# Peptides against a protein of PDB entry 2MBZ, part 52

Target 1, 143 residues: chain A of PDB entry 2MBZ
Amino acid sequence: GINLTPEEKFEVFGDFDPDQYEEEVRERWGNTDAYRQSKEKTASYTKEDWQRIQDEADELTRRFVALMDAGEPADSEGAMDAAEDHRQGIARNHYDCGYEMHTCLGEMYVSDERFTRNIDAAKPGLAAYMRDAILANAVRHTP

## One batch from the design tools (peptide; made by RFdiffusion4, then SolubleMPNN)

Design b2_p16_4_s4 (from b2_p16_4, 7 letters changed)
Fold by OpenDDE base, seed 3:
Structure b2_p16_4_s4 (fold): chain B 143 residues (1-143), chain A 16 residues (1-16)
Amino acid sequence: as target 1 above (143 residues)
Amino acid sequence: TRRSAGALAFLGRAFF
């Protein structure tokens, strides 16, 4: 799992324990290239690496919330750009993430109540907004 | 007690 002390994990993830999903991840994704790439990339991640990833995610969350608060539709240029940054962040930190993969992830955010609840903790409807932005971004980049 | 939005949003299930 994530190679951090309990104190470091609390500092980075707070009340959320990502290790509680390790077995489920392996069962569902263990034979995929994405899983392999993620394991390879994150194997040497330090507390600082994980903190950077969390900071990037928090910043992106704030962007989406701001767009929603401003009344910008999920298929607006701003929302699609945020979705693109999300895709690129996954690619940089975890595994190759094409537009097809990204749309599948977006669907998971609204179909798995655990994701939906956790994402919507920042703002109700955020998961659906992200899914729609992800789809719109994929459409504009896929002929 | 604190809750990381990034961890919850992108690690809160199987994968990202």
Scores: peptide ipSAE 0.104, ipTM 0.764, DockQ to the pose 0.356; fails the geometry check
Fold by OpenDDE base, seed 5:
Structure b2_p16_4_s4 (fold): chain B 143 residues (1-143), chain A 16 residues (1-16)
Amino acid sequence: as target 1 above (143 residues)
Amino acid sequence: TRRSAGALAFLGRAFF
């Protein structure tokens, strides 16, 4: 799990405890390359590493919200670029994330109510907007 | 600190 003290976990994640999902994650994904890669990468993460990941997530969220507020369609260059940065961030911090994997994640954002509620807390409809941007980005990068 | 909705979503896909 996350190798932080309770105080550090609170400072980084607030009231969210990622370890409460460890069993479900292991049962669903424990035999996948993505799970193995994520465990190997994050095993050495410090508090500062986790904080950086949180900051990147917050910045990306604000970026998508700003695009929505500006009326930019999800298949705009701006939205697709944000989706590409999102994909690359996953690849850098957790596991290899190709366009097919990314589109599957996008679909999960709108089909799993836990993700939808968490994402839409920033702005109603954000999960659907992200899914559409992810799909558009994948399409433009398909040979 | 406060919990971030964006951070939670990111962690969700990282762990789920």
Scores: peptide ipSAE 0.092, ipTM 0.763, DockQ to the pose 0.333; fails the geometry check
Fold by OpenDDE base, seed 2:
Structure b2_p16_4_s4 (fold): chain B 143 residues (1-143), chain A 16 residues (1-16)
Amino acid sequence: as target 1 above (143 residues)
Amino acid sequence: TRRSAGALAFLGRAFF
C-alpha cells in the first residue's frame, strides 16, 4: 500500500485511491517479481516521491498526446523514445521492466477497459497509440 | 480534487 496519510493521499492522487485495488493486485500479481519489487521500492517512498511519479506520468501523457496531435506515427522516433522513457520510468520507480514486460503492459492498456478508459481520458485512442509505440520501441531494441 | 488520466494510468500499471 501507500504509506501516506489520507490527507497526503488526497493531495497527491486526488479522488483516486490506489489502495482500493490492493486485493485484486495481490490476487493477479502477488506471486510475481514485479509485485515484490514494487512493494519493496515503494515502501520507502515519501509524499514527494509519489508526487514526482505522478508528475512524470503526467508529463509522459502530455508528450504522447502532443505526438498524436502532430500526427506522428506510433512507430516514429519520437513516439518510440516516449515509450522508452515510459519503460525506464517503470523500471526506476516500480519494478524491472524489460521490453517483453513492457509489451505485455501495452497490450493490457487496450485489453483492460479500466486502463483504456483512464488513459483515453487524456485523448481518445491514446492507449492504443501507447501500445503501438511500446511495441515499436521493443522491436527496435530487440533485434 | 484533481484527477490526472496519465497519473491514474501509471498507478494502475504499477498496481496491476
Scores: peptide ipSAE 0.093, ipTM 0.761, DockQ to the pose 0.329
Fold by OpenDDE base, seed 4:
Structure b2_p16_4_s4 (fold): chain B 143 residues (1-143), chain A 16 residues (1-16)
Amino acid sequence: as target 1 above (143 residues)
Amino acid sequence: TRRSAGALAFLGRAFF
């Protein structure tokens, strides 16, 4: 689990406890390289590291919302670049994230109601927009 | 103290 005090967790994540998903994550991903890499990377993370990750996620969310508000297609250069930054952020902070993995994650955003609800809290349809941008970005980078 | 829907979604994406 995340090695923060209850007070630190509250400051970083608010009322949400990411460790509530630990058992499900282990069941679904426990035998994958992604799981291993994530555990190894995050084992040394400080409160500041987790806060940085939160800030990066917020920035990306705002970026996608702004694109949607501007009417930019999910396959626009701006949206695809945001998707690429999302992919790279996962790779830096958690696990190697190729384009196939990324598209699988994007599909999960719209197929798992929990993800959809969490993402769309920022803007209705954001999960679908992100999925489409992720797919478009993967396509443009696949020979 | 901050609660961010986007940040929480990102953590979820990172885990599974």
Scores: peptide ipSAE 0.092, ipTM 0.759, DockQ to the pose 0.334

Design b2_p16_5_s1 (from b2_p16_5, 5 letters changed)
Fold by OpenDDE base, seed 3:
Structure b2_p16_5_s1 (fold): chain B 143 residues (1-143), chain A 16 residues (1-16)
Amino acid sequence: as target 1 above (143 residues)
Amino acid sequence: ALRRAAGALAFLGAQL
């Protein structure tokens, strides 16, 4: 799991503990390439690494919220660029994330209530907006 | 299956 003290975990994740889902994740999908890649990459992550990942996620969240507040469509260039940055961030920090994988993640954000609730804590409808931007970005990059 | 697998590597209930 995440090798942080309880104090460090609180500093980075607040009241949320990602390790509470470790058994579910391993039980359901522990035999996937993505799982193996993620475990290999994150095994050496420090508190600073996890904090950086959280900061990147927060920045993207603010970016999407700003686009929504500005009335930009989810298939706008700005929204699709934010989706692309999201995809690349996953690829850098966790596992290879192609456009098909990314679209599957987007669908999960709106179909799994746990993700929807967490994402929409920043702004109602953010998960759906992000899903739509992810799909649009995948389409424009499909030859 | 792919969706579920992708989500598993993301923090369930958390942003990723």
Scores: peptide ipSAE 0.097, ipTM 0.768, DockQ to the pose 0.100; fails the geometry check
Fold by OpenDDE base, seed 4:
Structure b2_p16_5_s1 (fold): chain B 143 residues (1-143), chain A 16 residues (1-16)
Amino acid sequence: as target 1 above (143 residues)
Amino acid sequence: ALRRAAGALAFLGAQL
C-alpha cells in the first residue's frame, strides 16, 4: 500500500482514502502487468512524490473543467491534448498506458459510479467529458 | 471537491 502516516495521507489525499480499495484492486487487477508495474514504481514513492502526483491530477482536473466551462467539445484539440497528458501521466507514474488501456479506463469512469461520483465532484458531467476526450484522443492516434 | 477528484484521477486506472 501507500507508506504514509494517516496524517500524511490526509494532507495528500484529503478525504479520499486510496487504501480502502486495495483489496478490490488486488482481486480485479492483481495478475496484470499494470498492477505489477504500479507496485514496483510506487514502492519507492515519498510523500513528496504522492503530492506531486496529486498536484498533476488536480491541474488536469482544472484543465478539463475549464474546457467544459468554455464550451469546448470533448473532441476538440484542447480536450484531446488534456486526455493525452492524462495518459502520459499514468504511464509515467503508474504503468504503461496505451490508447486501448486508456479508453478502457475512460469507460470505467462512467460505468463505475464510485469513479463517476469522485470525478463529478469537481463538475457534473466531467467523467463523461473525460471519457469522450480520451476516446477522441485514442482515435486520432490510431489511424 | 477538486482534491477528491484529483485523488480519483490519481488512481483512475491507477487504482493499483
Scores: peptide ipSAE 0.082, ipTM 0.744, DockQ to the pose 0.610
Fold by OpenDDE base, seed 1:
Order: C-alpha cells, then structure tokens, then sequence
Structure b2_p16_5_s1 (fold): chain B 143 residues (1-143), chain A 16 residues (1-16)
C-alpha cells in the first residue's frame, strides 16, 4: 500500500484511507498497464509527494468550483483547461492517461456513487461538471 | 469496460 506511517497518512488523507480500496483495485485492474504504472510510480512516493498530489487535487477542485460559481459552462476554455490539467496530473503522478481513458474516468465520477459523493462534497454537481469538462476537453483534442 | 478500469486506479472516491 501507501508507504506512509499511520500518522503521516492521517496528516495527508485525513479519515480517508486509500488503502481501503487496495483489494478492490487489484481485483478489478490488477492486470492492466495502468495498475502496474501506478504501483511502480507510487512505490517511491514520500509523504511530501502524497501531500503535493493532494494539494494539486484540492487546487483543481477549487478551480472547478470557482468556474461553476462564475457560471462558466463545462465546455468553456477555462473548464476544459482545468480538465486538461487534471488529465496531465493523473499522467504525471499515476499512469498514462489519454483522452479516452480520461473520458472513462469522467463517466466513473458520475456512475460510481462513491466518487460522486466524494467529489460533490465540495459542491453539488461538481462530478457532473468535471465529467462534462473532461468530455469537452477530449473532444477538442481529438477532432 | 475501459471506462471503469481507468477510474479505480486512482484512489477510489476522493483522489484524482
């Protein structure tokens, strides 16, 4: 799992323990390249690395929320750019994430209630907004 | 099938 002490995990993730999903992830995706890449990359991550990842995620969340609050459509340049940054963040930190993969992730955000609940904790409808932005970004990059 | 596989690799729920 994540190579952090319980104290470090709490500092970075709070009450959320990503390792709770390790078995499910392994069972569902353990034979994929993405899984192998993720395990390889994250195996060397320090507390600082994980904290940076969380900070990036938080910043992106705030960015999407701000776009929603401003009334920017999910297919606006701002929203699509945020989606692109999200995709690149996944690619940098976890596994190669093309536009097709990213679109699949976006669909998961609205179809898996666990993701929806966690994402929408920041703002109701955020998961759907992200999905729409992800799709729009994918479309503009794959004409 | 591909759609579901991609999402879970990032911490299910909150991350990514």
Amino acid sequence: as target 1 above (143 residues)
Amino acid sequence: ALRRAAGALAFLGAQL
Scores: peptide ipSAE 0.102, ipTM 0.774, DockQ to the pose 0.098; fails the geometry check
Fold by OpenDDE base, seed 5:
Structure b2_p16_5_s1 (fold): chain B 143 residues (1-143), chain A 16 residues (1-16)
Amino acid sequence: as target 1 above (143 residues)
Amino acid sequence: ALRRAAGALAFLGAQL
């Protein structure tokens, strides 16, 4: 699990408890390279590291919300760039994330109600918007 | 296969 005290976990993640998914993740992904990479990278993460990751996620969320509010299409350059930054953030912090993996994540955001509910808490339809931006970004990088 | 794996991994690290 995440190497933080209960107090630190609360400060960083608030109401979201990543530990509740540990068993499910292990059962589904325990034998994958992505799981191994994530465990290897995050094993040394401090509270400050996790906080930085959360801050990056929050900033990206605000960016997508701003794009939606401005009426920018999910396949706009701005939305695709945000999707690319999302992909790169995953690759930097957790595991190798190619465009195929990224599109699979995007599809999960709209097909798994737990993800949809969590993402759409910021703005209704955000998960679908992100999925569409992720797909568009993958397409432009895969001619 | 990637979708199933991606879903589980996405819950790691909170809201990825």
Scores: peptide ipSAE 0.095, ipTM 0.768, DockQ to the pose 0.105; fails the geometry check

Design b2_p16_5_s2 (from b2_p16_5 with A2L A12L A13G A16L)
Fold by OpenDDE base, seed 4:
Structure b2_p16_5_s2 (fold): chain B 143 residues (1-143), chain A 16 residues (1-16)
Amino acid sequence: as target 1 above (143 residues)
Amino acid sequence: ALRRAAGALAFLGAAL
């Protein structure tokens, strides 16, 4: 799990407790390279590291919301660039994330209601918009 | 937050 005190976890994640899903995550992905890489990378993360990751996620969320509010299609350059930054952020912070993996994540965002609910808390339809942007970005990079 | 969404289930489709 995340090596933070309960107080630090609250400061970074608020009412959200990522450790409540540790068992499910291990059951579903525990034998994958991504799981191993993530465990290795995050083992040394400090509170400041986790806060940075949360800040990056919040900024990206705001960026996608702004694109939606502006009426930019999910396959616009702006939306695809946001998707690319998302992919690179995953690769930097957690595990190698190629375009195929990223596309699978996008599909999960709309197929797992828990992800959909968490994402759409920022704006209804955001998960679907992100999925579409992720797919478009993958397509433009894998002709 | 996307990281929180990912952290909730599979941490961006895979785990931490």
Scores: peptide ipSAE 0.083, ipTM 0.765, DockQ to the pose 0.367; fails the geometry check
Fold by OpenDDE base, seed 1:
Structure b2_p16_5_s2 (fold): chain B 143 residues (1-143), chain A 16 residues (1-16)
Amino acid sequence: as target 1 above (143 residues)
Amino acid sequence: ALRRAAGALAFLGAAL
């Protein structure tokens, strides 16, 4: 699990406890390369590492929200670039994330109510917008 | 199946 003290976890994640999903994640994906990579990579993460990851996620969220507020379509260059940054962030921090994997994640964002609820807390429809941007980005990178 | 696997590894919403 995440090797932070309860205090550190609260500072980084607030009321969200990622460890609450540990069993589900292991049960569903414990046999995948992604799981192995994630466990190996995150095992050495410090509080500062996790904070950086959260900051990156927050920045990306704000970026997508700004695009939506500006009326930019999800298949705009701006939205697709944000999706690309999202994919790359996952790849750097967690596990290899190709475009196929990324599109799968995007679909999960709109099909798993837990993700949808969490994402749309920033702006209603954000999960769908992200999914669409992720798909568009994957398409443009998969001729 | 692959679609669901990737998302959970990045904690729900925190890592997206």
Scores: peptide ipSAE 0.101, ipTM 0.772, DockQ to the pose 0.110; fails the geometry check
Fold by OpenDDE base, seed 3:
Structure b2_p16_5_s2 (fold): chain B 143 residues (1-143), chain A 16 residues (1-16)
Amino acid sequence: as target 1 above (143 residues)
Amino acid sequence: ALRRAAGALAFLGAAL
């Protein structure tokens, strides 16, 4: 799991405790390459590493919200670029994330209520917007 | 399976 003190976890994640889901994740996906890669990569993460990941996620969220507020379509250059940055961020921090994997993640954001609720806390419909941008970005990179 | 696996690794209940 995440090797932080309770105080450090609160500073980074607030009221959210990612370790609450560790057993569920292991039971369902412990045999996948993504799981293995993520465990290996995050095993050495410090508080500062986790904080950076949270900051990157927050920045990307703000970026998508700004695009929505501006009325930019989810298949606009701006939205697709944000989706690409999201994909690359996953690859850097957790596991290899190709376009097919990314589209699967996008679909999960709208099909798993826990993700939808969390994402849409920033703005209603954000999960669907992200899914659509992720799909559009994958399409433009698949000649 | 892929979508669920990948998403769960990126903090279930917390997006990104």
Scores: peptide ipSAE 0.097, ipTM 0.769, DockQ to the pose 0.106; fails the geometry check
Fold by OpenDDE base, seed 5:
Formats: sequence, C-alpha cells, structure tokens
Structure b2_p16_5_s2 (fold): chain B 143 residues (1-143), chain A 16 residues (1-16)
Amino acid sequence: as target 1 above (143 residues)
Amino acid sequence: ALRRAAGALAFLGAAL
C-alpha cells in the first residue's frame, strides 16, 4: 500500500482516499501481473514520488481539457500525443502498459460510473474524450 | 497500479 502517514496522504491526495478501494482492487486484480508490478514499484515511493504522480495527472487533465475547449478532435495529433503520454506515465509509475491494456483502461473510464464521475468533475465528457484519444493513439501505433 | 476507484486517472485497476 501507500507508505505515508495519514497527514501526508491528505496533503497529497486530498479528499481522494485510495486506501478505501484496497480490498476491492485486491479481490478483482490481486492475481494479475499489473497488480504485482504496481505493488513492487510503489512500495518504495516517498511522499515526493506520490506528489509527482499527482502533479503529472493534473497536468495531463489540463491538457485534455484545453484540447476539448479548443475543439480539437480526440483523434488529433495533440489528443493522441496526450494519450501516449498517459500510457507512458502508467508504464513508468505503475506497471507495463501496452496499447491493448491502455485501450481496456480507456473503456473502463466510460463503463465504470465511479471513474466517469471523478474524471468528468474536471469537464463533462472528459472520460469519453480520453477513451477516444486512447483508441486513436492505439490505432496509429498498430502496424 | 490503475486502482478501480473514483480518483486519479492512473488508478484504474491495480494496487497501490
């Protein structure tokens, strides 16, 4: 799990408590390579590491919102590049994330109401836009 | 590390 004090967790994650989902995540994903890799990588993370991850996520959110506000299609170069950065960020911080895995995650953004609600808090329709950008990015990288 | 939670985009299905 996250090796931070309750105070540090609040400073980094605010109102989002990842620990409240630990049991569900273990039950659903505990036997996957992704779960194992994530536990191994994050076991040594400091408060500064978690803060960097949050900062990267916030920056990516702002990029997608800006693209939507500008009317850029989800299959534009800008949107696909943002999707690629998202994929690479997952790979660096958590677990190996190929294009098929990334596509599956994108579908979860729109099929799980908890994710949709949280993502769309930044801008209505953001989850669907991200899913479409993820798909487009996967297609352009498929030979 | 993509935990299924209403939180960060990277927390979609794996443990933290």
Scores: peptide ipSAE 0.082, ipTM 0.762, DockQ to the pose 0.243; fails the geometry check

Design b2_p16_5_s3 (from b2_p16_5 with A2L A12L A13S A16L)
Fold by OpenDDE base, seed 5:
Structure b2_p16_5_s3 (fold): chain B 143 residues (1-143), chain A 16 residues (1-16)
Amino acid sequence: as target 1 above (143 residues)
Amino acid sequence: ALRRAAGALAFLSAAL
């Protein structure tokens, strides 16, 4: 799991406990390249690394919320750029994330109620907006 | 590496 003390985990993740999903993740994804890559990359992560990842995620959430509040469509340049940054962040921090993989993740955001509830806590409909932006970004990069 | 419950967007979508 994440190599942090219980106190450090609370400081970084708050009430979200990633370790409670370890068994499910292993059962569903343990045989994938993405799982292996993520375990290899994150094995050396410090508290500061995990905090940086959380900060990046929070910033991206704020960007998407701001786009929605401004009435920008999910296939706008701004929304697609935010989706691209999301894809690149996954690639840097966890595992290779091509456009097809990213599209699959976007679909999971709206099909798994746990993801939808978590994402929409920031703003109702955010998961669907992100899925649409991810799809639009994938389309523009796949001529 | 997508953990499914509650957390930041990037972590949920990337933490397998």
Scores: peptide ipSAE 0.080, ipTM 0.740, DockQ to the pose 0.283; fails the geometry check
Fold by OpenDDE base, seed 2:
Structure b2_p16_5_s3 (fold): chain B 143 residues (1-143), chain A 16 residues (1-16)
Amino acid sequence: as target 1 above (143 residues)
Amino acid sequence: ALRRAAGALAFLSAAL
């Protein structure tokens, strides 16, 4: 699991404990390269690393929300660039994330209600907007 | 930060 004290976990994640889902994650993805890579990379992460990841996620959320509020289409250059940054962030912090993988993640955001409700907490329809931006970004990079 | 659905892999995959 995440190598933080209970106090550090609270400081970074609040009342949410991602380790509550460790068994489900292992069952669903335990045999994937992504899982192995993530476990390997995150094994050395400090509280500071986890906090940075959370900050990056918050920043990206604000960016997507701002795009939606501005009426920018999900296939706009701005939205696709945000999707690309999201993909690269996953690749940098956790596991190799190509465009196909990213598209699959986008679909999960709208098909798994747990992801949808958590994402849409920032703005209704955000998960769908992200999925569409992710797909558009993948298409433009995969002619 | 927004709370995601499941675990390290899934939670980070949904990071936003």
Scores: peptide ipSAE 0.093, ipTM 0.755, DockQ to the pose 0.255; fails the geometry check
Fold by OpenDDE base, seed 3:
Order: C-alpha cells, then sequence, then structure tokens
Structure b2_p16_5_s3 (fold): chain B 143 residues (1-143), chain A 16 residues (1-16)
C-alpha cells in the first residue's frame, strides 16, 4: 500500500483513499505483470513522488477538458497527443504500457461504472472522450 | 472532485 501518514494522504489525495481498492485489485489483477511492476515501482515512492503523479494526472485532466470545451474531436491530433502523454505517464510511473494495454485501460474507463463516475467528476463524458482518444492514438501508431 | 478524478486516472488505472 501507500506508505504515507493520514495527514500526508489527505494532502496528496484529499478525501480520496486509493488504498480502499487494494484487496479488490489484488484479487482481480494480482497475477498480471502490470500489477507486479506497479508494486515494485511504487514501493519506494515518497509523498513527493505521489504528489508529482497527482499533478501530472491533474494536468492531463485539464488538457482533455480543454480539448472537449474547444470542440476538438477525440481523434484530433491534440486529443491523440494527450492520450499518448497519458500512456507514457503510466509507463514512467507504474508499468510498461503498450498501445494494446492502453486501449484495454480505455475500455475499462467506460465499462466500469466506478471509473466512469470518478473520471466524469471533472467533466461529463470525459471517460468516453479519453477512451476514444486512446483508441485513435493506438491506431495511428499501429501501421 | 477533480482530485478524486485524477486519483482514478493515475492510481486506479495503475492498479488496473
Amino acid sequence: as target 1 above (143 residues)
Amino acid sequence: ALRRAAGALAFLSAAL
């Protein structure tokens, strides 16, 4: 789990507690390479590391919202570039994330209501927009 | 709300 005090967790995540999902995640994905890589990488993370990850996620969220507000299609160059940055961020911080893995994550964002609800808290339809951008980005990188 | 959404993107996605 995340090795932070309750105060530190509040500073980084606010009222959101990611550790509440630890057992379910282990049961569903504990035998995957992605899970093992994530556990190994994050085991040494400090408060500053987690804060950086949250800041990166916030920035990408704002970027996608701005694209939606501007009326840019999810398969626009701007949206696909944001999806690529999202993929690379996952790769840096958690586990190897190829285009197939990324498309699977995108599908999860719209098929698991908990993900959809959490993502759409920033803007209604954001999860679907991200899924579509992720798919478009994968297609353009698969000649 | 935005912070919770960011947590879903970063941490919940990482957890898979």
Scores: peptide ipSAE 0.086, ipTM 0.744, DockQ to the pose 0.607
Fold by OpenDDE base, seed 1:
Parts: structure tokens; C-alpha cells; sequence
Structure b2_p16_5_s3 (fold): chain B 143 residues (1-143), chain A 16 residues (1-16)
């Protein structure tokens, strides 16, 4: 699990506890390369590392929300660039994330109510917007 | 299959 004290976890994640999903993640994806990569990378993460990851996620969320508020379509360059940054962030921090994997993640954001609820807490429809941007970004990068 | 595998690991990425 995340190697932080309860106090550090609260400081970084608030009331959200990522470790509550550890067993489910292990059961569903424990045999995947992505899981192994994630466990290997995150094993050495400090509080500061996790905080940085959260800050990056928050910034990305704000970008998407701003795009939505501005009426930019999800297949705009701005939205696709945000999606690309999201993909790269996953790749950097967790596991290799190609465009196919990213589109799968996007679909999960709208199909798993837990993800949808978490994402849409920032803005209703954000998960769908992200999914659409992720798909558009994947398409533009696919020959 | 890939969609589901991406989900749990993405939860850490999406929740993070």
C-alpha cells in the first residue's frame, strides 16, 4: 500500500483512502504488467511524491473544467492536449500508458460509478468530457 | 480485458 502515516495520508488525500481499493485492484489486475510497474514505482514514493501527483491531478482537473466552462469541445486541441498530459502523467507516475490503454481508462471513468462520482465532484459531466478528450487525443495520434 | 485492467490502476491515477 501507500507508505504514508495516517496523518500524511489525510494531508495528501483527505478523506479518500486509496488503500481501500488495494484488494480489489490486486484481484482484478494483479497479474498485469501495469500493476507490477505501478507497485514498483510507487513503492519508493514519499509524501512529497504523492503530493506532487495530487497537485498535478488537481491542475489537470482545473484545466478540463476551464475548457468546459469556456465551451471548448472535447476534441479541441486544448482538450486533447490536456488528455495527452493526463496520459503522460499516468505513464510517468504509475505505468506505461499507451493510447489504447488510455481510451480504456476513459471508458472506465464513465462506466464505473465510483470513478464518475469522484471525477464529477469537480464538475458534472467532467468524466464524460475527459473520456471524449482522451478518445479524440488517441485518434489524432493513431495512424 | 484491457479496459478493466486500466480501471483499477487508473483509480489510483484518477483518485490521485
Amino acid sequence: as target 1 above (143 residues)
Amino acid sequence: ALRRAAGALAFLSAAL
Scores: peptide ipSAE 0.105, ipTM 0.770, DockQ to the pose 0.098; fails the geometry check

Design b2_p16_5_s4 (from b2_p16_5, 6 letters changed)
Fold by OpenDDE base, seed 2:
Parts: structure tokens; C-alpha cells; sequence
Structure b2_p16_5_s4 (fold): chain B 143 residues (1-143), chain A 16 residues (1-16)
């Protein structure tokens, strides 16, 4: 699991403990390359690394929310660029994330209620907006 | 940072 003390985990994730899902994740995804790569990459992560990842996620969330508030379509250049940055962030921090994988993740964001609730906490409909932006970004990069 | 309620894949939740 995440190699942080309880205090460090609290500082980064608050009351959320991601390791509570370790068994479920292993059962569903333990045989995937993504899982393996993520375990290998994150094994050496420090508190500062995890905090950076959270900060990046927050920044991207604000960016998408701003796009929605401005009425920008999910297939706008701005939204697609945000989706691309999201994809690249996943690739840097967790596992190789091609456009097909990214679109699958987008679908999960709207299909798994736990993800939807988590994402939409920032703004209702954000998960769907992200999914649409992710798909649009994938399409423009796979002509 | 926003607290991430983990979805199906915890490590994916961290990537959100």
C-alpha cells in the first residue's frame, strides 16, 4: 500500500484512506499492466510526491470547472487540452495511459457511482463533462 | 486538496 504514516496520510488525503480499497483493487485489476506499473511507480513515492499528485488533481478540477462555468463545450480546444493534460498526468504518476485507456477511464467516471460522486463533488455533471472531453481529445489524436 | 473517495480502482482515484 501507500508507504505513509497515518499522520502523513491524513495530511495528504484527510480522512480518506486509499488502502481500504486495496483488496478490491487487487481482485478487479491485479492482473492488469496498469496495476503493476502503478505499484512499481508509487512504491517509492514520498509524502511530497502524493501531495503533488493531489495538487495536480485539484488544479485540473478547477480548470474543468472553469470551462464548464464559462459554457465551453467539452469538445472545445480548452476542454480537450485539459483532458490531454489529465492523460499525461496519469502517465507520469501511475501507468502508461494511451487514448483508448483514457476513454475507458472516462467511461468509468460516469459508470461507477463512487467515481461520479467523488468528481461531481466539485460540480454536478463534471464527470460527464470530463468523459466527453476525454473522448473528444482521443478522437482528435486518432484521426 | 480535495479528498478523493476511492472508486473502483483506488490508484485511478488518486489520478483524478
Amino acid sequence: as target 1 above (143 residues)
Amino acid sequence: ALRRAAGMLAFLSASL
Scores: peptide ipSAE 0.108, ipTM 0.753, DockQ to the pose 0.294; fails the geometry check
Fold by OpenDDE base, seed 1:
Structure b2_p16_5_s4 (fold): chain B 143 residues (1-143), chain A 16 residues (1-16)
Amino acid sequence: as target 1 above (143 residues)
Amino acid sequence: ALRRAAGMLAFLSASL
């Protein structure tokens, strides 16, 4: 779980408590390398670390929304670059995230209503746009 | 919105 005080958690995440998913995540992926890596990395995260992660996510959201508003296709260089930054962010902050895993995550964004709802709060269809960009980025990086 | 997604990523991205 996130080792922040309730006050710190509220400041960073607001009313959303990511720890509410701890049991589900452990149950579903507790035996995976990704889970272990994530637990090891995040165990030492401070409030500032989590805030940085949130800031990065917000920036990425703005980028994708701007691309959508501009009518850029999800397989544009701009969209694929944003997807790549997303992948690298996951790799840096949580666990090794290859293109295959990233593609799986993209599919989850549109298949799990919880993710879809959270993502599309910024803009309807954002989850689908991200999924498409993630897929395109994976394709261009696949020999 | 990715903020909540990021929090979810913190754990559910471990969803893999």
Scores: peptide ipSAE 0.108, ipTM 0.760, DockQ to the pose 0.512; fails the geometry check
Fold by OpenDDE base, seed 5:
Structure b2_p16_5_s4 (fold): chain B 143 residues (1-143), chain A 16 residues (1-16)
Amino acid sequence: as target 1 above (143 residues)
Amino acid sequence: ALRRAAGMLAFLSASL
């Protein structure tokens, strides 16, 4: 789990507690390299580290929302670049994230209602937009 | 600001 005090966890994540999904994550991913890598990296994370990760996620969300509001296609250079930054952020903070893994994550964003609901809280249709941008970015990097 | 949505994006990462 995340080694923060209850108060620190609230300050960083608000009313969303990622640790409530610990058992499900272990069941689904416990025997993967991604799980091992994430446990190794995050074991030393401080409140400031987690806050930085949340800030990066917030900035990326705002960036995608701005692209949607501007009418930019999900396969535009801007949207694909945002998807690439998302992929690299996962790789930097959690686990190796190739284009295949990233594409699978994008599909989960639209197929798991929990992800869709929480992502679309920022803007309706954002999950689908992100998925499409992730796919487009993967395609341009895998000719 | 969008911490709930961001938290869900980290579902398969932050909880690991």
Scores: peptide ipSAE 0.107, ipTM 0.753, DockQ to the pose 0.536; fails the geometry check
Fold by OpenDDE base, seed 3:
Structure b2_p16_5_s4 (fold): chain B 143 residues (1-143), chain A 16 residues (1-16)
Amino acid sequence: as target 1 above (143 residues)
Amino acid sequence: ALRRAAGMLAFLSASL
């Protein structure tokens, strides 16, 4: 799990507690390479590391929201570039994330209401927009 | 299976 004090966790994640999902994640996907890689990488993360990851996520969120507000299609160059940065961020911080994996993540964002609610807190429809951008980015990189 | 596995990992890992 995340080795932070309750106070530190609140500072970084607010009311969201990622540890509440730990048992479910382990039970369902504990034998996957992605799980193994994530556990190994995050085991050494400090509060500052988690804060950096959160800051990166917030920046991408703002970027996608700005694209939506500007009326840019989810398959625009700007939206696809944001999706690519999202994919690379996952790869750096958690586990190898190819385009197929990224597409699966995008589909989860719209099919699991827990993810949808979390993402759409920034802007209604953001999860669907991200899914579409992720798919478009995968297509352009899979000739 | 792949979809759900990836998604739950993202939850725990503070994904977007």
Scores: peptide ipSAE 0.108, ipTM 0.759, DockQ to the pose 0.112; fails the geometry check

